# Ledger of designs, part 9: peptides against a protein of PDB entry 4AID

Target 1, 242 residues: chain A of PDB entry 4AID
Amino acid sequence: FDIKRKTIEWGGKTLVLETGRIARQADGAVLATMGETVVLATAVFAKSQKPGQDFFPLTVNYQEKTFAAGKIPGGFFKREGRPSEKETLVSRLIDRPIRPLFVKGFKNEVQVVVTVLQHDLENDPDILGMVAASAALCLSGAPFMGPIGAARVGWVDGAYVLNPTLDEMKESKMDLVVAGTADAVMMVESEIQELSEEIVLGGVNFAHQQMQAVIDAIIDLAEHAAKEPFAFEPEDTDAIKA

## One batch from the design tools (peptide; made by RFdiffusion4, then SolubleMPNN)

Design b1_p8_7_s1 (from b1_p8_7, 5 letters changed)
Fold by OpenDDE base, seed 5:
Structure b1_p8_7_s1 (fold): chain B 242 residues (1-242), chain A 8 residues (1-8)
Amino acid sequence: as target 1 above (242 residues)
Amino acid sequence: MLAERWLP
């Protein structure tokens, strides 16, 4: 197996991005680890457009399935069926920043699946899932103008905290999730308790700065492990001035 | 960016 791995220190934790061991039948597949939280992201895209396809058919599915339940106290075997509220929200958190980064006119079906394999009860798999999905798309050869990075920012004891633990988040006055490219913020989602707009805007900037190390790690992994780019001519080349 | 690989 040609296993490629990128490891970085990020927010005082080791982030590992791995490809080539699992889901090799996908266009892109990344195993991402932070602490003992582990996610698998897979990206698959159709090599042709369906006749009469008028919209971009991107689907994102984040799943915290029963495989993680062996380490989650109270994670009884919930029958596979309806996504939880969390799974639905995180699927949207991943969808929102990646959707606008596909090349204009690309209307081939794209499926991103993020599966939580392990949860340490400290590191939330949502941010890790966003990073893994970005990496899987960059490896896939799909016409995706990524990578995105992602970060959660807390406000604890009058300071910004990058990717706070679930316990630190109980003391946090901010739950700020940011996703972006190297150059732009693409998505902000925030729950805020009694903080100034200045602190919140500073949190967005902090997140965007801190995610650059993740973006660079995805680029380095992709330079070594990406498939050949899918041959696609965009409908509007004038909009793709990088 | 990775997108530069799809430019002719």
Scores: peptide ipSAE 0.029, ipTM 0.649, DockQ to the pose 0.187
Fold by OpenDDE base, seed 2:
Structure b1_p8_7_s1 (fold): chain B 242 residues (1-242), chain A 8 residues (1-8)
Amino acid sequence: as target 1 above (242 residues)
Amino acid sequence: MLAERWLP
């Protein structure tokens, strides 16, 4: 087993990104841990385009498996079935920032699957799932111009809080999820209670600043564990420099 | 390196 691991301190919590232990059949696979919340992200991409494929066929599936729910009070016995509203929303949160980062003209099927393996009831697996999906794509060799970072920002007692716990979020006047590259904010999703635009914009900037450590951690992991880049040549070479 | 093609 060639296990590679990156560990950073992030918002006063240990973030661990690990590859090489599980899901070795995927193009990229990352086990991400923050607190006792654990997610597995897998990225798989087709090595050829389907005949007549006219759009980029990216599918993102976030899944909270019933075995991870063993600590959740009221633990939903999710029968194998339709994604929950949460799973659908988080799948979109992951999809939105990653979709535009694929090299233009790449129309091979890409599947990103994020599976919650454990939940500590403090750290939401959505942010961790975004980070893990980014890392899995960077490891995969897919023509993905990541990484993305992600962060949740709260506003508690007149201060920004990075990745507030589910309990701290009850006191937060802001639920701000941001995803971006090193250079750009790619996605914002926000629920806000009576805060100024200045505080919200400051929260976006705070998130983007705080996710740099995660971006750097994904890069460092990829330098040690990424597969060879897929030999994709876009019809327009200027699309690699964007 | 070849990794620099898809990684920043």
Scores: peptide ipSAE 0.052, ipTM 0.660, DockQ to the pose 0.494
Fold by OpenDDE base, seed 4:
Structure b1_p8_7_s1 (fold): chain B 242 residues (1-242), chain A 8 residues (1-8)
Amino acid sequence: as target 1 above (242 residues)
Amino acid sequence: MLAERWLP
């Protein structure tokens, strides 16, 4: 196996991005690990547009497998067939920041699947899933103007905490999820308990600063392991108005 | 025209 791996220290935890061992049939595939939480992201894109396709058909599916759920309290009763509320929300959290970054006019079907393989009960797989999805898209050769980074920010004892543990989150007055590129914040989702707008804006800035190391790690992985860019030329829609 | 290259 030609395994490429990037490892960084991130928020006092080891983040590992790995490709080349699993899901080699996907256009991009990344195994991401933080603590003992492990996710597999896969990106697959169609090599042609469907006839009559008028919108960009991006599908993002975040899923927690029963084997990972065996460590999660209440995981034993996920009936096959409907995403949980969490799986639905996290799928949207991944979709929101990546959707705008596809090249305009690209209308080939794209499927991103994030699968939680292991959960340590400390590190939430949602942030890791966002990072892994970004990395898988960058590796895929799809016309994706990523990477995105992502971060969760807590507010504990009057300080920002990067990617708080599930236990630290019980004491946090903020659950702030941010995703962005190197240059821009693309998405904010927040649950706030009686904090000033200044603290929240500072949290967004903190998240965007802290995700740069992840963006750089995805770029470094892509330079060593990405597929050839898919040959796509956007139709010049301005040439049809002359 | 800088071809906006997505990362390879």
Scores: peptide ipSAE 0.065, ipTM 0.650, DockQ to the pose 0.191
Fold by OpenDDE base, seed 1:
Parts: sequence; structure tokens; C-alpha cells
Structure b1_p8_7_s1 (fold): chain B 242 residues (1-242), chain A 8 residues (1-8)
Amino acid sequence: as target 1 above (242 residues)
Amino acid sequence: MLAERWLP
């Protein structure tokens, strides 16, 4: 087994990104761990476009498996069925910053699946899932102009907190999720309790600064473990309008 | 490096 691993300290926690042990049939596959929370991200892309495909067919699915439910608050044995409201929301949080970063004109089917394997009740799998999905795409060889990083920012006792625990979030006046590239913020999602615009903008900047270590960790992992880039040349769609 | 692989 050729296992590649990157480990960093991030917000006072150990982040581990691992590839080569599980899901080897995927184009990219990453196990991401923070505390005792563990996610598996897989990226698969079609090597050809479907006949008559007119849009980019990206599907992102975040899912919490029933074997992790013994440590998930409110984990009733949900029979295999419709995604929960949380699973639907987190799937969108992963989709939003990723979708714009595919090369224009790429219309091959792409499927990203993030599976929560373990939850520690402290570290939320959503941020870890965003990071793992980014890493899996960078490893895949898909025409993806990533990586993205992601961070959650809280406001507790008059200070910014990077990736607050579920218990610290009960005292937080801000739930700010940011995703971005090295150079740009791509997505902001926020729930805020009576904070100034200055504090919120400072939170976005703090998140973008703190995610750079994650972006660098994904780059380092990809330099050692990425597949060869898929040979894709966008059709010059401007030449058909002359 | 990774972004440079797909920069036009």
C-alpha cells in the first residue's frame, strides 16, 4: 500500500490528510481527520462528455453514515432515504466554492461524495468535508483550478475562534463559514447575532488567512500523490460565433 | 503549481 499522508497543526488541532488506503477505484480519494472526526471524500469524473450535454454535470453529496450515528446528536436510525436538512445544506456548502473552479467548457460528469465515518461531538464534519473534497479533486486529475481551503470562525468572549467546537459554538455570536483559494474568497455563509460589519469582515479575513495552511497541505499532498492531469482542451466556442 | 496545470 503506497499511503501518502500530510499532517499539520491547525487551530490548535491536528489535521491529517491521507490517500492510498481506501477507495482506490475513485479518481481521487482522501481520508481527512481532525480530532476523532473522520471523513472520506471521493472524486470521480467521466472521461468523455455525454451526447447532447449542454451544462456542467457536477453532483456533490455529503452523507452521515449510520455507523457514525452512535456519536451524532439526534442520531435516530434513519432508514436509507432522503438526505437530512444538514446533509443537503453541507452538500451545497461544498458545491458552491468548487463549481466555479472547473475549467470553462468542461461538461464531463463529476461526482464528489463526502462520507462521515466518525464524529467526536467536538469537531464538525462540514469544514473537514470541504477540505477533503478539495483534496480529492486535486488528486483526481480533473480540470479543477483548486485547491480550496475552508474555515469556520466563531466570536467568543470578544475574540475570533478558528473552527470552534460544538460546545464553544453555543456561546458564539457568529457562525461564519468561509471557503476560498490562495488568492480569493469564493464563498461566505454566516449566521450572526448583532455584530458590527467590521467584526464580520475581520472574521472573513481571519478565515482566509487561517485556511492558507490547509491549501498548502493539499498542494503538498497533491505534489506527491496526484494523478496525471486529464487531457482536456476546451473547444474554442468563440470560433463557432464567427 | 496545481492551478498552473489548468491555467490557460
Scores: peptide ipSAE 0.049, ipTM 0.712, DockQ to the pose 0.251

Design b1_p8_7_s2 (from b1_p8_7, 4 letters changed)
Fold by OpenDDE base, seed 1:
Structure b1_p8_7_s2 (fold): chain B 242 residues (1-242), chain A 8 residues (1-8)
Amino acid sequence: as target 1 above (242 residues)
Amino acid sequence: MLAERWKP
């Protein structure tokens, strides 16, 4: 197996991004680990556009598999069925920052699947899933202008906390999820308890600074393991409306 | 670098 791995220290935890062991049939596949939380992201894209396709057909699916449920709070055996509220929310958190980064005029079907393989009850798989999805797209050869990074920021005891544990989040006055490129914030989602705008804006800036190490780690992994870029030229009809 | 592969 030609396995490529990047390891960084991030917020006092080891982040591991790995490719080449699992899901080799995907265009991109990344196994991401933080603590004992493990996610698999896969990216697959169609090599042609469907006849009459008029919009960009991106599908993002985040799922918590039943085999991980032995370590997921409230893990009753949910029959294979409708996404949970959490799975639906996290699928949107992944979709929002990546959708604008595809090359304009690209209308081939893209499928991103993030699967939680293990949960440690400390590290939330949503941020890890965002990072893994970004990495899988960067490895795929799809016309994606990433990477994105992502971070969660808490406010505990009058300080910012990067990727707070589920226990630290009980004491947090902020749940701030940020995603962005090296140069720009692409998405903010926030739940806030009586904090000033200054603290919130400082949290967005803190998140964007802290995600740079993740962006750099995805770039380094992609330099060593990315597929050749898919030969895509946008039709002139989509270039004339800027 | 990756974004540069897809700059118009």
Scores: peptide ipSAE 0.086, ipTM 0.766, DockQ to the pose 0.233
Fold by OpenDDE base, seed 4:
Structure b1_p8_7_s2 (fold): chain B 242 residues (1-242), chain A 8 residues (1-8)
Amino acid sequence: as target 1 above (242 residues)
Amino acid sequence: MLAERWKP
């Protein structure tokens, strides 16, 4: 196995991004670990557009599998076939920041699948899933103008906390999820308890600063492990309006 | 860098 790994310290935790061990049939595949939480992201894209495809067919599927449910509270009753509310929400959180980063005119089917393999009950797999999905896309050769980073920000005891644990989140007055590129914030989702707009904006800035190390880690992994870019030329849509 | 590979 040609295993490539990037390890960084991030918010006082070790983040590991690994490729080459599993899911080698995908265009991109990343095993991401933070603490004892482990996710597998896979990216697959069609090598041609479907006839009559008029929109970009991106699908994102975040899944918490039953074998991880021995560690995830409430996992024993997930009937196969319907996403939980969390799985639906996290799938949207991953979709929102990545969708605008595909090259304009690319209408090949793209499927991102994030699978929670292990949960430590401290580190939420959603942020890790966002990071892993970004990394998998960057490795895939798909026409993706990433990476994105992601971060959760809490507000505990009058301070910002990067990726608060599930226990720290009980005391947090903010659940702020941010995703962005090196240059721009692409998505904000926030639940806040009586905090000023200034504190929330400061949280967005804090998240965007803290995710740079993750973006750099994905770039470094991609420089060593990315597939050749898919040969895609966007149709010059300006030439059809003349 | 990665985004630059996809600039037309």
Scores: peptide ipSAE 0.081, ipTM 0.771, DockQ to the pose 0.221
Fold by OpenDDE base, seed 2:
Structure b1_p8_7_s2 (fold): chain B 242 residues (1-242), chain A 8 residues (1-8)
Amino acid sequence: as target 1 above (242 residues)
Amino acid sequence: MLAERWKP
């Protein structure tokens, strides 16, 4: 086993990104841990384009598996159901920031699967899933111009809180999920209770600043564990500079 | 960094 691990302190919690132990059949696979919440992200991409493929076939699937469900708010979701509303929403939260970062003209099938393995009832797997998906893509050799970071920002007692616990979120006037690259915010999703635009914009900036440590951690992991880049030459190389 | 691996 060639296990690579990056550990950082992030928002007063230990974030661990690990690769090389599990899901070796994937192009990229990352086990991410924050507190006792654990997710597995896998990235798989086709090595050829399907004949007549006209769009980029990215599929993102976030899943809360039944074996983790003993600690997941809302109880046991059966393995054989349609995605829950939460799973559908989180799959979109992961999809939105990563989709634009694939090299233009890449139309090979890409599958990102995020599986919640454990939940601590404090740390939501969604942010961790976004981070893990980013890391798995960066390790995969897919033509992905990541990493992305992600952060949740709360507003508790007149201050920004990075990745508030599920209990702190009950007191939060803001649920702000941000994802971005080192240089840009790619996605914002927000639920706000009577806060000024200034506080919300400050929350986006706070999130983007706080996710830099995660971006750097993914880069460091990728330097040690990324596969060789897939030999993909886009027909228009000038489209990579945008 | 990783994006630079895809720059021509």
Scores: peptide ipSAE 0.067, ipTM 0.749, DockQ to the pose 0.216
Fold by OpenDDE base, seed 5:
Structure b1_p8_7_s2 (fold): chain B 242 residues (1-242), chain A 8 residues (1-8)
Amino acid sequence: as target 1 above (242 residues)
Amino acid sequence: MLAERWKP
């Protein structure tokens, strides 16, 4: 087993990104840990395009119910049902920032699966799932112009809080989820209680600054563990500037 | 960036 691990301090918590132990049959697979919350992201892509494929067939599936059942109070074994509202929303939160970062003309099927393996009831697995999905894609060899970072920002006691706990979020006037590259914000999702636009824009900038350490950690992991790039010629060579 | 791996 060639296990690669990157560990960083992030928002006063240890973030661990691990590859090479689990899901080795995937194109990319990352086990991400923050506190005692643990997620597995897997990326798989088809090595050919389907005949007549006219759109990019990206599927993102985030799942909490199957493996975290037993540590989450009220998580009695519900066998295979429709995704929860949360699972559906988080799947979209992961999809939105990654979809634009695939090389133009790439229409091979891509499947990203994020599975919550453990939940500590303090650290929400959604941000961790976004980070893990980004890392798994970067390791996969898929034509993905990532990484993305992600961060949640709270507003507690008149200050920004990076990745506030579920308890700190009860006191927060802001739930701001941001995802982006090193150079750009790709996605913002926000629930805000009576805050100025200036505080919200400051929160986006704070998130984008704080996610750089995660982006750098994914790059460092990818330098040591990424597969060779999939041999793909983009339809528009002129659109790949930078 | 990993984007550099996809430069022609």
Scores: peptide ipSAE 0.053, ipTM 0.745, DockQ to the pose 0.198

Design b1_p8_7_s3 (from b1_p8_7, 5 letters changed)
Fold by OpenDDE base, seed 4:
Structure b1_p8_7_s3 (fold): chain B 242 residues (1-242), chain A 8 residues (1-8)
Amino acid sequence: as target 1 above (242 residues)
Amino acid sequence: MLAERLLP
């Protein structure tokens, strides 16, 4: 197996991004680990557009499978069913920042699947899933203008905390999820308890600063493991308006 | 301007 791995220290935890061991049939596949939380992201894209496709067919599916049964809060053999509320929300959190970063006019089907393989009960797999999805897209050869980074920011004891544990989050006055590129914030989702706008804006800036190390780690992994870029030229739709 | 990919 040609395994490529990037390891960084991030918020006092080890983040590992790995490719080449699993899901080799995908266009991109990344095994991401933070603490003992483990996710697999896969990116697959169609090599042609469907006839009559008028919108960009991106599907993001975050899932907590039975493979992690006994290592996920709630321990139940979930039958393959409708996504949980959490799975639906996290799928949207991943979708929102990546969707705008595809090359305009690209209408080939794209499927991003994030599967939680292990949960340590400290590190939420949502942020790790966002990072892994970004990395998998960058490795895939799809016309994706990433990477994105992602971070959760808490406000605990009057300070910002990068990727607070589930226990630290009980004491947090903020649940702020930010995703962005090196240059721009692409998405903010926030739940706040009576905090000033200054603290919240400072949290967005803190998140964007702290995600740079993750963006750089994805770039370094992609330089060593990315597939050849898919040759895509958008059809010149301006020629039909003359 | 097509944005350049951040990846080479």
Scores: peptide ipSAE 0.008, ipTM 0.498, DockQ to the pose 0.280
Fold by OpenDDE base, seed 3:
Structure b1_p8_7_s3 (fold): chain B 242 residues (1-242), chain A 8 residues (1-8)
Amino acid sequence: as target 1 above (242 residues)
Amino acid sequence: MLAERLLP
């Protein structure tokens, strides 16, 4: 197995991004670990556009599958059934920042699947899923203008906290999820309790600064493990307006 | 604004 791994310290936790062990049939596949929370992200894209395809067919599916010995919190539907409310929300959190980063005119089908394999009950798999999905897309060769980073920011005891634990989040006055590129914030989702706009904007800036180490880790992994870029020439749609 | 690809 040609296993490539990047390991960083991130918010006082070990983040591991690994490729080449599992899901090798995908265009990109990343096993991401933070603490004892483990997610698998896979990216698959069609090598041609369907006839008559008029929109970009991106599907993101986040899933918390109960593997044979652990109760994953939120996994109480025992069948190939409708996603939970959590799975639906996290699928949207991953979709929102990545969708605008595909090359304009690319209308090949793209499927991103994030599967929670293990949950430590401290590290939320949503942020890890966003990071893993970004990394899997960067490795895939799809015309994706990533990476994105992601971070959760809490406000605990009058300070910003990067990726607070699920227990620390109970004491947090802010649940701020940010995703972005190296240069830009792409998505903000926030639940806030009685905080000033200055503290919230400072939280967005803090998140964007702290995610740079994750962006750099995805780039370093991709330098060693990315597939050749898919040869996609966007049709010059400016030539059809004459 | 489309980001530039930060990958080689």
Scores: peptide ipSAE 0.008, ipTM 0.512, DockQ to the pose 0.289
Fold by OpenDDE base, seed 5:
Structure b1_p8_7_s3 (fold): chain B 242 residues (1-242), chain A 8 residues (1-8)
Amino acid sequence: as target 1 above (242 residues)
Amino acid sequence: MLAERLLP
């Protein structure tokens, strides 16, 4: 087993990114841990395009379906195999920032699956799932122009808080989720209680600054563990303008 | 090498 691990301190918590232990049949697979919250992200992509494929077939599936030996809040066995509202929303939060970063003309099927394995009741698996999905794509060899970082920002006692706990979020006047590359903000999602635009814009800048350590950690992991890049030549779209 | 393909 060739296990590669990156560990950083991030927002006063230990973030661990690990590959090579589980899901080795995927193109990329990452175990991500923050506190005692644990997620598995897997990335799989088709090695050929389907005949007549006209759009990019990316699917993202976030799942909280499994009790591993810890309390998952809200885990009623709904006997219907449909995603919860949370699972649907988080799947979309992961999809939004990654979809634009695939090389233009790439229309092979891509599947990203994020599975919550453990939940500590403090650290929400959504941000960790975004980070793990980014890392799994960077390891996969898919033509993905990542990594993305992600961060949640709260506003508690007149200060920004990076990745507030579920208890700190009850006192927060802001729930701001940001995802981006080293150079750009790709996605913002925000719920705000009576805060100025200046505080919100400052929160976006704070998130983008704080996610750089995660981006650097994914790059370092990928330098040691990424698969060879898939041989994909983008269609020369400049040859159709003559 | 990997960073050169991950950055545009």
Scores: peptide ipSAE 0.009, ipTM 0.527, DockQ to the pose 0.497
Fold by OpenDDE base, seed 1:
Structure b1_p8_7_s3 (fold): chain B 242 residues (1-242), chain A 8 residues (1-8)
Amino acid sequence: as target 1 above (242 residues)
Amino acid sequence: MLAERLLP
């Protein structure tokens, strides 16, 4: 198998982005690893628009499959059922920053699926899922103007912490999730306990700076492993109003 | 593990 891999040190942890082993039938597929947390992101897009399609049909599905049932105390087989509140929230966290980055007028169906394969109970798969989804889209050839990076910022003992562990988050006064491009913040989601606006804005800036290494890692992976860009020209809808 | 802690 032609397996391409990028490895970086990020917030004192090893981030691995890999393609070419799994889901090769997708347009883009990335296996992302941080600690012992592992996610698979896949991107698939239709090569034509459906007749009468008037909006951009992007679907994002984040799924925590119970493969980690040997390490989670109390892991009952959840029947294939309605997405959990977490799965619904993380699907939206991935959707929000990527949706605006598609070329205007692109109305082909796009499906992004993020599957948690393993969870170490320290590294949250949500940030890793955002990074993996970004990478899978950049590899796909879809008209996506990414990459995005993502980061979680905590506030512990009067300092910013990049991607705090689930145990460090119990002591954190901030849960700040940021996603952005190299040049811009695209999304902020925050839960805050009695912190100044200055600390929060500093956290957004810290997140945006720290995600650049991830953006660069996705670009380097894409330079080596991306498919040819899908030939899409937006219909000049401004030419029908003269 | 030394998480990168930035002081404000």
Scores: peptide ipSAE 0.007, ipTM 0.493, DockQ to the pose 0.025

